# Ledger of designs, part 5: peptides against a protein of PDB entry 6EJA

Target 1, 276 residues: chain A of PDB entry 6EJA
Amino acid sequence: VEYMPANPVRIAFVLVVHGRASRQLQRMFKAIYHKDHFYYIHVDKRSNYLHRQVLQVSRQYSNVRVTPWRMATIWGGASLLSTYLQSMRDLLEMTDWPWDFFINLSAADYPIRTNDQLVAFLSRYRDMNFLKSHGRDNARFIRKQGLDRLFLECDAHMWRLGDRRIPEGIAVDGGSDWFLLNRRFVEYVTFSTDDLVTKMKQFYSYTLLPAESFFHTVLENSPHCDTMVDNNLRITNWNRKLGCKCQYKHIVDWCGCSPNDFKPQDFHRFQQTARP

## One batch from the design tools (peptide; aimed at target 1 C255 G256)

Design b1_p9_4_s4 (made by RFdiffusion4, then SolubleMPNN; from b1_p9_4, 3 letters changed)
Fold by OpenDDE base, seed 3:
Structure b1_p9_4_s4 (fold): chain B 276 residues (1-276), chain A 9 residues (1-9)
Amino acid sequence: as target 1 above (276 residues)
Amino acid sequence: EEFVFGYLP
């Protein structure tokens, strides 16, 4: 529902980018930029050219900052979760940036709604967290994700070390690693010292594709569990027949999937009505 | 469902 909120939410966009696609990033950035939001950009440690370009952007806008630290992330690597967790801490420590929502994006993302629509929506549901679950059998999800396997990220590779058990009493969930989290939940994840957060941080530091499951699992087992909305407001063209070819076996001791390109015939998927 | 961002590889 679109309306004019009296107290519009302010968004911290966390951009995790790599490669040399400066022009694409610039285009996307311009599409999502607004003076009332905040943009915190992490550039892969290996992407020096892109880093230089992003630094130039950050010098032009007061609400754009670049992480002073940079991770060398790989597909499915546990370091991606570390990137998000550290960025969350950084953003919470930036007292001059009063953001209300955390939204992660890549250079391959593009808005299909206006800023006003996004702000109106999130302002209406400012107490909610938006995560998309897999929507299937949980046991199958665990198996397919390799959550019952121990992984170690080392030398730009995810090494499968062996089997492990899911912690008792924890309802594991997951799905998309793209989400919208409210500040309160981010604060909980960042600063809570309870057993849940502590153990999950440890558990997921040895997990393949941890960002696809960590926040889901923490949220659903936390006192904030009632704030979950099974919708991450993202549209991705998934075709497992095309995207699940074990193409990352050289990086990860596991077979994963990647999304596919959108085609013109997929346009109808972007024309969905607003949530009631 | 409402979508805000699309994936454009």
Scores: peptide ipSAE 0.236, ipTM 0.819, DockQ to the pose 0.060
OpenDDE base, seeds 1, 2, 4, 5: peptide ipSAE 0.064, 0.212, 0.250, 0.209; ipTM 0.784, 0.814, 0.830, 0.810; seed 4 fails the geometry check

Design b1_p9_5 (made by RFdiffusion4)
Pose (drawn by RFdiffusion4):
Structure b1_p9_5 (pose): chain A 276 residues (1-276), chain P 9 residues (1-9)
Amino acid sequence: as target 1 above (276 residues)
Amino acid sequence: SYPYLGGEL
């Protein structure tokens, strides 16, 4: 990531944010901002204070826009995938924004490498998609995810309605819902009317945690399957002993886990050279 | 390694 690219990638950052931590969001935005990238910010419908603060930012910079539509993106809600898919369509239709990669971030994410290094890395691998699979037993993943269950999002709640079959003829996969996707794959997901994309959009409209498997499943079974890199370029601070308390039991008909917050003792983890 | 996550109530 040391070299200087002659044709650097321009990145569309989609920030899906909620809560009250506007100053922290502004600090992270400062760290990732470059005049040649683009920023498209979705603020949870329920976070009006944060939205007003985000509007000030978008009014200041030409390469920053806010989604005019806003969803209540509850934990594990089917609406998160809807949010990503609509943002991808919006971004592809913005012809004045010639972006090459799609990167999703939350208000709790931070960069651990400089913009120069990120651009250099992605410029070398511009035809690749970066998704992290669970890599372990797939039947256990399907069960733990509830992918063989039917869910419905209404009234800001995920209702479990019954069982369903995993469709035949395709491999189902999943893992992290943080990823980096290139423009060509995003176009395929958005505009393709082939049997895979159409049916997967229907299947995932009624799925818990849809973003943790929709893009994996579509990519692995699509003509772009040979572009997958099993690495999302993220460090996620999972600690199961603390983060799996079924804490979302009142929002979803299921038990879930979330990553822990980093502390000072974790700083050495950001310096690992094992994987990008 | 990605952990196994989630489960029924």

Design b1_p9_5_s1 (made by RFdiffusion4, then SolubleMPNN; from b1_p9_5, 5 letters changed)
Fold by OpenDDE base, seed 4:
Structure b1_p9_5_s1 (fold): chain B 276 residues (1-276), chain A 9 residues (1-9)
Amino acid sequence: as target 1 above (276 residues)
Amino acid sequence: DLPLEGGDL
């Protein structure tokens, strides 16, 4: 029997979904749903059918809500960060949802732990933030991510406008766009008016794949830097042969890789993957 | 577990 903490953390799961991923969403939702957690779902503005389906789910569960606002996002778009930031603000304003951790999740990246294990773990480390770093040369990371390039999201396209410099005095970091953030840090990101948060919000509004780097960079350069844990407790379904084909060149002036959604045949990996 | 690993055109 796994140890149950006296004051278990409650998690706000944020799901950003689009297209025809109804089956994937349903599987993921079933896998992660618990009565003690909260689920906030954003459906792409263009995905009306999916939105209707998600609304139906939200009516069945009191701890499931759908964003009243909807953004049209593209792969790698800066608007994804905006989506997360707005959802964070919304969640902080929901006084009836006393969540302790913010977790984003997709069908391509699952928690490697059971709910009980996850809750126990986070309850023990409730003051920490979990972001997985790239673990490679930082200069190479910057180049590959295009962080030294200026992008503009406009007309469903990420336009590469030119080169830019990394802000002076900022140590840029990044990695996985799946993270586990404690409420305190989310509050900081949402409401702080310091130069770091202000400048980074501006910088990353012109950034490709901003969610892979924004929170890492802000955290590591903030007064909360000591709370950084280089782990996101995720398992990702990577198939680089399939996922690295510059398949998004038509919508972004950049190439990138993407993980694949988990399918039932892939679930065996959960049993085989060692705990971090 | 890796990032989406962008690359230049």
Scores: peptide ipSAE 0.028, ipTM 0.710, DockQ to the pose 0.687
OpenDDE base, seeds 1, 2, 3, 5: peptide ipSAE 0.025, 0.027, 0.023, 0.026; ipTM 0.702, 0.681, 0.683, 0.707; seeds 1, 3 fail the geometry check

Design b1_p9_5_s2 (made by RFdiffusion4, then SolubleMPNN; from b1_p9_5, 5 letters changed)
Fold by OpenDDE base, seed 3:
Structure b1_p9_5_s2 (fold): chain B 276 residues (1-276), chain A 9 residues (1-9)
Amino acid sequence: as target 1 above (276 residues)
Amino acid sequence: ELPLEGGDL
């Protein structure tokens, strides 16, 4: 008998989408939609057609909303973190949406568990935060991520301005930019005025791929550090042969990889992937 | 090993 929690957690799914992911979004939405969860969708400022489509969907479902603000995000841009942070604030201000967990999704990432399994699991561990770490040498991670470099997002480009130091006393960590965060931690990140949150928000506003390390770093250096679980319960459609060609060098003064969008034939992997 | 999007030039 699958454990049915007495007080099942409700999830706020934040979807960050752009025009190229229209079909993927529809498939993903159908797969993850549940009446007890909430869906907050940010559409890239440049994707007007997709925005209109998503708005139409949001009018059909009471638990689906679209961000009234829209950012023009680029690969690796600091604005992606801003998108998440603003979405978090919005979701916390939505008093009619009593969500317990924040989960970000894109067309390149999917939960490996069924809704029932996910809800059961998170209901059991409702006080935990799920972030997957890189699992490598931290110094190497810093170098590869360019965390010791100062970047400025301007004119749809991430400009590398120079070198910078990691703030003293901060243990930097990171890995996947897909996370499951409980409401309490989201509240902390959103509203805390302590030095950690303040400094990290400033630091990561000039960071390449900030979502891959901001929440890890804040969590691990915060009073909530004991809630860290090194798993994000995700499967990502990685193909390094295709995704690691430094294809974004024209946009970012750095090199990196990108995952591929899921195709229908890829969904079989969701069922075959081992439980974390 | 978790694949990272970051990488040096």
Scores: peptide ipSAE 0.031, ipTM 0.717, DockQ to the pose 0.729
OpenDDE base, seeds 1, 2, 4, 5: peptide ipSAE 0.029, 0.029, 0.029, 0.028; ipTM 0.711, 0.707, 0.719, 0.715

Design b1_p9_5_s3 (made by RFdiffusion4, then SolubleMPNN; from b1_p9_5, 3 letters changed)
Fold by OpenDDE base, seed 3:
Structure b1_p9_5_s3 (fold): chain B 276 residues (1-276), chain A 9 residues (1-9)
Amino acid sequence: as target 1 above (276 residues)
Amino acid sequence: EYPLEGGEL
C-alpha cells in the first residue's frame, strides 16, 4: 500500500538551462511536471531562443515562471551559486507559491523516484535537508575542488588569482551540486545575517564549482546541522571517460568533470535505481 | 552520485 501523506509537500523545482535544447527541456519538463509543484526556470542570458521557448511554456502553466533576470553562467562559475541564491530569494518572496522544498535540476540529473514516491518521502522527512557528500578524504576534496584557491569570475572565465585559507572554525564539506532543501533552511540561507552565512556567501563568491560545497558547508556549520541527510535522491548520467577530460580549461584555470545529459533511452535507469 | 570534481592544471 502506497503511503499517501495527509499534507503532501509541494516542491519548487529550479531549472537552470542553457543552449538550444528545447526538445530536451520539454522532455524533462514533461517527466517532472505536476500541477501541485512549482517550476522556476532560469535561462542563460546568451540563450535567447531557449528563453523564448521557455517563456511560451510558462504562459501555458500557472505554476511555471521564468526568472526576469538572466545571468551568463559558465562551467564552474561562481555565478551559478548566485543564480541559485537569487532564485531562492525570489521563491521566498512569491507568497502565492507555498512550496516546502527546493530542488534544483538540469538535463543531466533526475530524481530517482516517481512523483508520488518523492512527495511521500519528502512529506515524511519534511524537516530534513538532502545533500550528498563526497564521502572521502576531506583534505583531498578541498584540494581537488580548489577550495583553497581564490577564483574570480570575469569575462566568461574563472581566473585563479592565488591561494587562500578556509575560514577558521568552518568545517568544509561538499559533493553533489544537486540538493533537496527544505524551506526553513532556504529561509536561513537567504535572510540570516549571522557570521556563518555572511562569510560563506563572500567566500563562495570567489569559489570554483560553488554549488557543490556551499550548501553543504553552510548547513553543517549552522544551527540546522542536525537536519542533514547524506543523500540527494538523484541519478546522474555519469561517464567519466567522456566527462573527465579537462575540457573546460579554456573557461576555468582548473580541470573538472561534467555529467552527460540524459537521453530518452536513459529513463529506464530512473526506475531501476533506488536509494535508502 | 559524484561531484563534478576538479584538478589543478
Scores: peptide ipSAE 0.030, ipTM 0.722, DockQ to the pose 0.655
OpenDDE base, seeds 1, 2, 4, 5: peptide ipSAE 0.026, 0.028, 0.030, 0.028; ipTM 0.696, 0.705, 0.714, 0.714; seed 4 fails the geometry check

Design b1_p9_5_s4 (made by RFdiffusion4, then SolubleMPNN; from b1_p9_5, 4 letters changed)
Fold by OpenDDE base, seed 4:
Structure b1_p9_5_s4 (fold): chain B 276 residues (1-276), chain A 9 residues (1-9)
Amino acid sequence: as target 1 above (276 residues)
Amino acid sequence: EYPLEGGDL
């Protein structure tokens, strides 16, 4: 029996979905849904059918809402960060949703813990932020991520405009774009007017795959730096042979990798995953 | 070498 905390944390799950991923979304939703948590879903502006389906779900559950605004996002696009940032602001303004943690999920990434385990764990470490770093040479990371390159998202394409420098005095970090952030840090990112947050928001508005680095970098350079835990508590259906084939070159002036969506037959991996 | 979406970190 898992320990039940006296003051269990409540989680705001943010889902960013597109295309016709109704089946994958439904599986994920069923896997993560709990009455004590909150679910905020953004549907790509171009995915009207999916939007209608998600709206139907939101009408069935009081703790499920759909973003009234919708962005047209692309793989690697800077607009994904904008989506998260706006979602964070919205969630902070929802006074009737007293969430303690922000968690993003996709069909290719699942929490490695049961709900009870996750809640117990986060309740114990409610002052911490969970971001998984790349765990390799930082210079190499910068190069492979294209952080030293300037990108512009325009007309459903990420245009590489040229080279740029990493801002002076900033220690860049990153890795997984799946994270668990406490409300306090989300408040900081959303409302702080300090130079760090302001400059990083600007910097990452011209960044490829910004969510893989923005929150890491802001956190580690912020007054909240001591709250970082190098773990995102996720299991990812990763297959580099299939996922790393420069499949997005038509969308972005860069190459990239992506994990595969979980299939029903893949869920056996949950039993083999080590606990954080 | 290129970025990894989500990464298997």
Scores: peptide ipSAE 0.038, ipTM 0.731, DockQ to the pose 0.116
OpenDDE base, seeds 1, 2, 3, 5: peptide ipSAE 0.024, 0.035, 0.035, 0.034; ipTM 0.686, 0.748, 0.720, 0.746; seeds 1, 3 fail the geometry check

Design b1_p9_6 (made by RFdiffusion4)
Pose (drawn by RFdiffusion4):
Structure b1_p9_6 (pose): chain A 276 residues (1-276), chain P 9 residues (1-9)
Amino acid sequence: as target 1 above (276 residues)
Amino acid sequence: PLESNDVTF
């Protein structure tokens, strides 16, 4: 990531944010901002204070826009995938924004490498897609994720309605819902009317945690399957002893886990050279 | 009983 690229990638950052931490969001935005990238910010419908603060940012910079539509993106809700898919369509239709990669971030994410290094890395691998699979037993993954269960999002709640079959003829996969996708794959997901994309959009409209498997499943079974890199270029601070308290039991008809917050003792983890 | 969702490392 030390070289200087002659044709650097321009990145579309999609920020899906909620809550009250506007100053922290502004600090992270400062760290990732470059005049040649683009920023498209979705603020949860329920976070009006944060939205007003985000509008001040978008009014200041030409390469920053806010989604005019806003969803109540509850934990594990089917609406998160809807949010990503609509943002991808919006971004592809913005012809004045010639972006090469799609990167999703939350208000709790931070960069651990400089923009120069990120651009250099992605410029070398511009035809790849970066998704992290669970890598372990797939039947256990399907069960733990509730992928064989039917869910419906209404009234800001995920209702479990019954069982369903895993469709035949495709491999189902999943893992992290943080990823980097290139423009070619995003176009395929958005505009393709082939049997895979159409049916997976229907299947995942009624799925818990859809973003943790929709893009994996579509990519692995699509003509772009040979572009997958099993690495999302993220460090996620999972600590199961603390983060799996079924804390979302009142929002979804399921038990879930979330990553822990980093502390000072974790600083050495950001310096690992094992994987990008 | 319901189970917590899987995590990816």

Design b1_p9_6_s1 (made by RFdiffusion4, then SolubleMPNN; from b1_p9_6, 4 letters changed)
Fold by OpenDDE base, seed 2:
Structure b1_p9_6_s1 (fold): chain B 276 residues (1-276), chain A 9 residues (1-9)
Amino acid sequence: as target 1 above (276 residues)
Amino acid sequence: SLENNAVTE
């Protein structure tokens, strides 16, 4: 018997999609859709066909909206963080969408829990934030992520400009770019004018793969630091053989790995997957 | 987490 919370949390799912991933998006949408949640979808500025498809979906469901603004993002680009931050602001300004949690999704990851399980869990831990850390040496993480390097996103490329220092007094952390954030923390990130948020927004505007570290770092150095849970409650389609080929060197002055989109044949994995 | 390495120029 599944526990039913008296005051179930409502989730704002943010989807950042691009290319021709209409099939993957449709599959994911069907898998995660629930009438009690909200779905805010950003389509890459260059993906007009996908945008049209997503608009059709948004017209069919009152709890599905598409960003009126669209950014041209690249793998590892700092603009991805900007996309999330703007989406957060938009969602906070939507008074008719009383969401409690912010969850980002892609075609490469799925929540590992059923809706009922997820809602029950988050309703019990509604004051917590869920970010998965790298679990390695922090210095090594910094080096491998290129956090000590300055990047500039320009002309659909992440240019490595040189070296930089990590801001003094900041404990850097990161790992997964898939997270579950409560509304309170999202409000803090969006509207706080303290030195931490201001400095980190500036720092990460020149950061490669900023979403993998920004929220971790801000949270752990913020007054909300005690709300962190080292888990993102997700399964990601990681395949190092496929995802670690330095395939983005033409876009980014860095070599990295990326997860793969889920395919229909991959869904059986969910039946045997435990919480990360 | 993603793994990244410096690109050799």
Scores: peptide ipSAE 0.028, ipTM 0.654, DockQ to the pose 0.231
OpenDDE base, seeds 1, 3, 4, 5: peptide ipSAE 0.019, 0.020, 0.019, 0.021; ipTM 0.643, 0.652, 0.643, 0.649; seeds 1, 3, 4, 5 fail the geometry check

Design b1_p9_6_s2 (made by RFdiffusion4, then SolubleMPNN; from b1_p9_6, 4 letters changed)
Fold by OpenDDE base, seed 5:
Structure b1_p9_6_s2 (fold): chain B 276 residues (1-276), chain A 9 residues (1-9)
Amino acid sequence: as target 1 above (276 residues)
Amino acid sequence: PLETSAVTE
């Protein structure tokens, strides 16, 4: 018998989309849409056609909104973290949207649970935060992520300026940039003026791929550290044979990989998949 | 475990 929560959590889904991902976005949206949840969509500043399409959708559903601001994001850019942080602030200021969890999505990511399963699970663990760590050598992670390097996002490029030190006393962590964060932690990240949040926001504004490490690091060093669960409940289409070609070297002074977009048949499969 | 995007300099 499946658990049915008396007070089911409501989810704010944040979708960051760009380019020609209209078809993928449509499939994703259809797969995850529910009347009890909220959907906040950021469309890249350069993707005007997609923006018009998304606006049309938002006018049809009261629980779908589009960011009034739009950023021009690049792979690995610090601006992606800015996008998430601003969207978090916006969502907290939307008093008419009583969401309990923040979940980010892209066309290359899909929740592995059905809506009922996801809601039941999160309702049971509503005071927890779900971030998947890299699960490997931390020193190697720091080196491969370039966390000890200073980056500047400027003119649609991530410039590597030099070396930097990891802040003393901070336990750096990271992994997947797909996470499930409860409202309380989002409030902390958004409004806290403590030394940790202040320093980390500054530090990660000059960081490559900041979303893969910022929330992990902030959470683990915060008073909320005991709420971390090393799981993001996601399936990501990682295929390093296809996605690791150093294809972003012209944009970023670093070499990286990217996940692949899911095919239509993948959505049917994932809707029926549950983690043990 | 899920992998990260960064590889090397």
Scores: peptide ipSAE 0.246, ipTM 0.861, DockQ to the pose 0.204
OpenDDE base, seeds 1, 2, 3, 4: peptide ipSAE 0.290, 0.233, 0.222, 0.221; ipTM 0.877, 0.860, 0.856, 0.849; seed 1 fails the geometry check

Design b1_p9_6_s3 (made by RFdiffusion4, then SolubleMPNN; from b1_p9_6, 5 letters changed)
Fold by OpenDDE base, seed 1:
Structure b1_p9_6_s3 (fold): chain B 276 residues (1-276), chain A 9 residues (1-9)
Amino acid sequence: as target 1 above (276 residues)
Amino acid sequence: ELEPSAVTE
């Protein structure tokens, strides 16, 4: 029996979904749903069928809502960060949803812990933020991520406009675009008007794959830097053989890999993977 | 340990 905390944290799960993978979304939803948590789902503007399906789910559960706004996001697009930031703002404005942690999910990602384990853990470390860093040479990371390049998202394409400099005095970091952020830090990111947040929002609005670096960079350079934990407590369905085909060159002036959506045959990985 | 997305020029 897992330890039950006296004041268990409540989680706002933010799902950013697209396409027609309704069944996969349903499987994920069933796997992560709990009555004590909250679920805020953004459906891509172009995914109308999926939107209808998600709306049906939201009508059945009081703790499930769908974003009234919808963005047309692309792989690697800066608009993904905008989606998260707007979702954060929305969630902070939902006074009837007292969430303690923000967790983003996709069909390619699952928490590695059971709900009870996750809640127990986060309840113990409710003042911490969990972001997984790349753990390698930072200069290499910057180059590979194209952080020293300026991108513009326009007409469903990420245009590379040229080179840029990383702001002076900023220690850039990143890694996984899956994170667990406490409400306090989300409030800071959402409402702070300090130079760090302002500059980073501007910087990352022209960044490829911004979610893989924005929150890391902001956190580590902020007054909340001591709350950083280099772990995101999840597993992503990475299959380099399938996911690294440079399949996004038609929409991004860069070459990248992406994780694959979990399929029933992939679930055995949860039993084989151990994370500290 | 899983690596982040791999991107290149």
Scores: peptide ipSAE 0.085, ipTM 0.799, DockQ to the pose 0.131
OpenDDE base, seeds 2, 3, 4, 5: peptide ipSAE 0.048, 0.083, 0.073, 0.079; ipTM 0.755, 0.796, 0.785, 0.792; seeds 3, 4, 5 fail the geometry check

Design b1_p9_6_s4 (made by RFdiffusion4, then SolubleMPNN; from b1_p9_6, 3 letters changed)
Fold by OpenDDE base, seed 3:
Structure b1_p9_6_s4 (fold): chain B 276 residues (1-276), chain A 9 residues (1-9)
Amino acid sequence: as target 1 above (276 residues)
Amino acid sequence: PLENNAVTL
């Protein structure tokens, strides 16, 4: 008998989407949709067609909303973190949506568990935050991520301005930009006025790929550090041969790798991969 | 040499 929690967690799924991949979004939405969860969708400011499509979906489901604000996001841009942070604030202000977990999704990363399994798992560990770390040398990670470099997002480009120092007393960490955060931690990130959150928001506003490190770093240096679980329960459609071609050098003064969008034929991996 | 690589995980 599958364990059914007495008080199942409700999830706020935040989707950041762009382009014209309406069909892919529809497939993803169908795969993750449940009446007990909430879906908050940000559509890139430039993706008007997609925005219209998403609005149509949101009108059909009471638990689906679209951000009234829209950002022009670029790969690796600091604005992606801003998108998440603003979405978090919005979701906390939605008193009619009693969500327990924040989960970000894209077409490139999916939960590896069924809804029932995910809910059961998160209901058991509702006080935990799930962030996957890089699991390598931290100094090397900092260098590769360019965390010791100052970036400015301007004119749809991430400009490398120069070098910077990691703030004193801060243990920087990071890894996957796909995470599962409990409401308590999201509240902390959103409303805390402590030095950590304040400084990190400032620091990461000039950071390349900030979502891969911000939440890790804030969590690990916060009073909530003991809630971290080094697992994001995700499967990423990763192919280095396809994703590591410096394809974003025209947008970012850095070379990076990116995962690929999932295709229907990739579904078999969801069933084969398990994470504790 | 200056690092010029970032990894999306």
Scores: peptide ipSAE 0.026, ipTM 0.684, DockQ to the pose 0.472
OpenDDE base, seeds 1, 2, 4, 5: peptide ipSAE 0.021, 0.023, 0.021, 0.017; ipTM 0.640, 0.668, 0.658, 0.590; seed 5 fails the geometry check

Design b1_p9_7 (made by RFdiffusion4)
Pose (drawn by RFdiffusion4):
Structure b1_p9_7 (pose): chain A 276 residues (1-276), chain P 9 residues (1-9)
Amino acid sequence: as target 1 above (276 residues)
Amino acid sequence: QHYSGDGEP
């Protein structure tokens, strides 16, 4: 990541944010901002204060826009995938924004390498997609994720309605819902009317935590399957002993886990050279 | 770990 690229990638950051931490969001935005990238910010419908603050930012910079539509993106909700898919369509239709990669971030994410290094890395691998699979037993993953269950999002709640079959003829996979996708793959997901994309959009409209498997499943079974890199370029601070308290039991008909917040004792983890 | 679901209650 030390070299200087002659044709650097321009990155579309899609920020899906909620809550009250506007100053922290502004600090992270400062760290990732470059005049040659693009920023498309979705603010949860329920976070009006944060939305007003985001509008000030978008009014200041030409390469920053806010989604005019806003969803109540509850934990594990089917609406998160809807949010990503609509943002991808919007971004592809914005012809004045010639972006090469799609990167999703939350208000709780931070960069651990400089923009120069990120651009250099992605410029070398601009035809790859970066998704992290669970890598362990797939039947266990399907069960733990509730992928063989039918869910419906209404009234800001995920209702478990019954069982369903895993469709035959495709491999189902999943893992992290943080990823980096190139423009070619995003176009395929958005505009393709082939059997795989059409049916997976229907299947995942009624799925818990859809973003943790929709893009994996579509990519692995699509003509772009040979572009997958099993690494999302993220460090996620999972600590099961603390983060799996079924704390979302009142929002979804399921038990879930979330990553822990980093502390000072974790700083050495950001310096690991094992994987990008 | 790379996912959020933790099964049925």

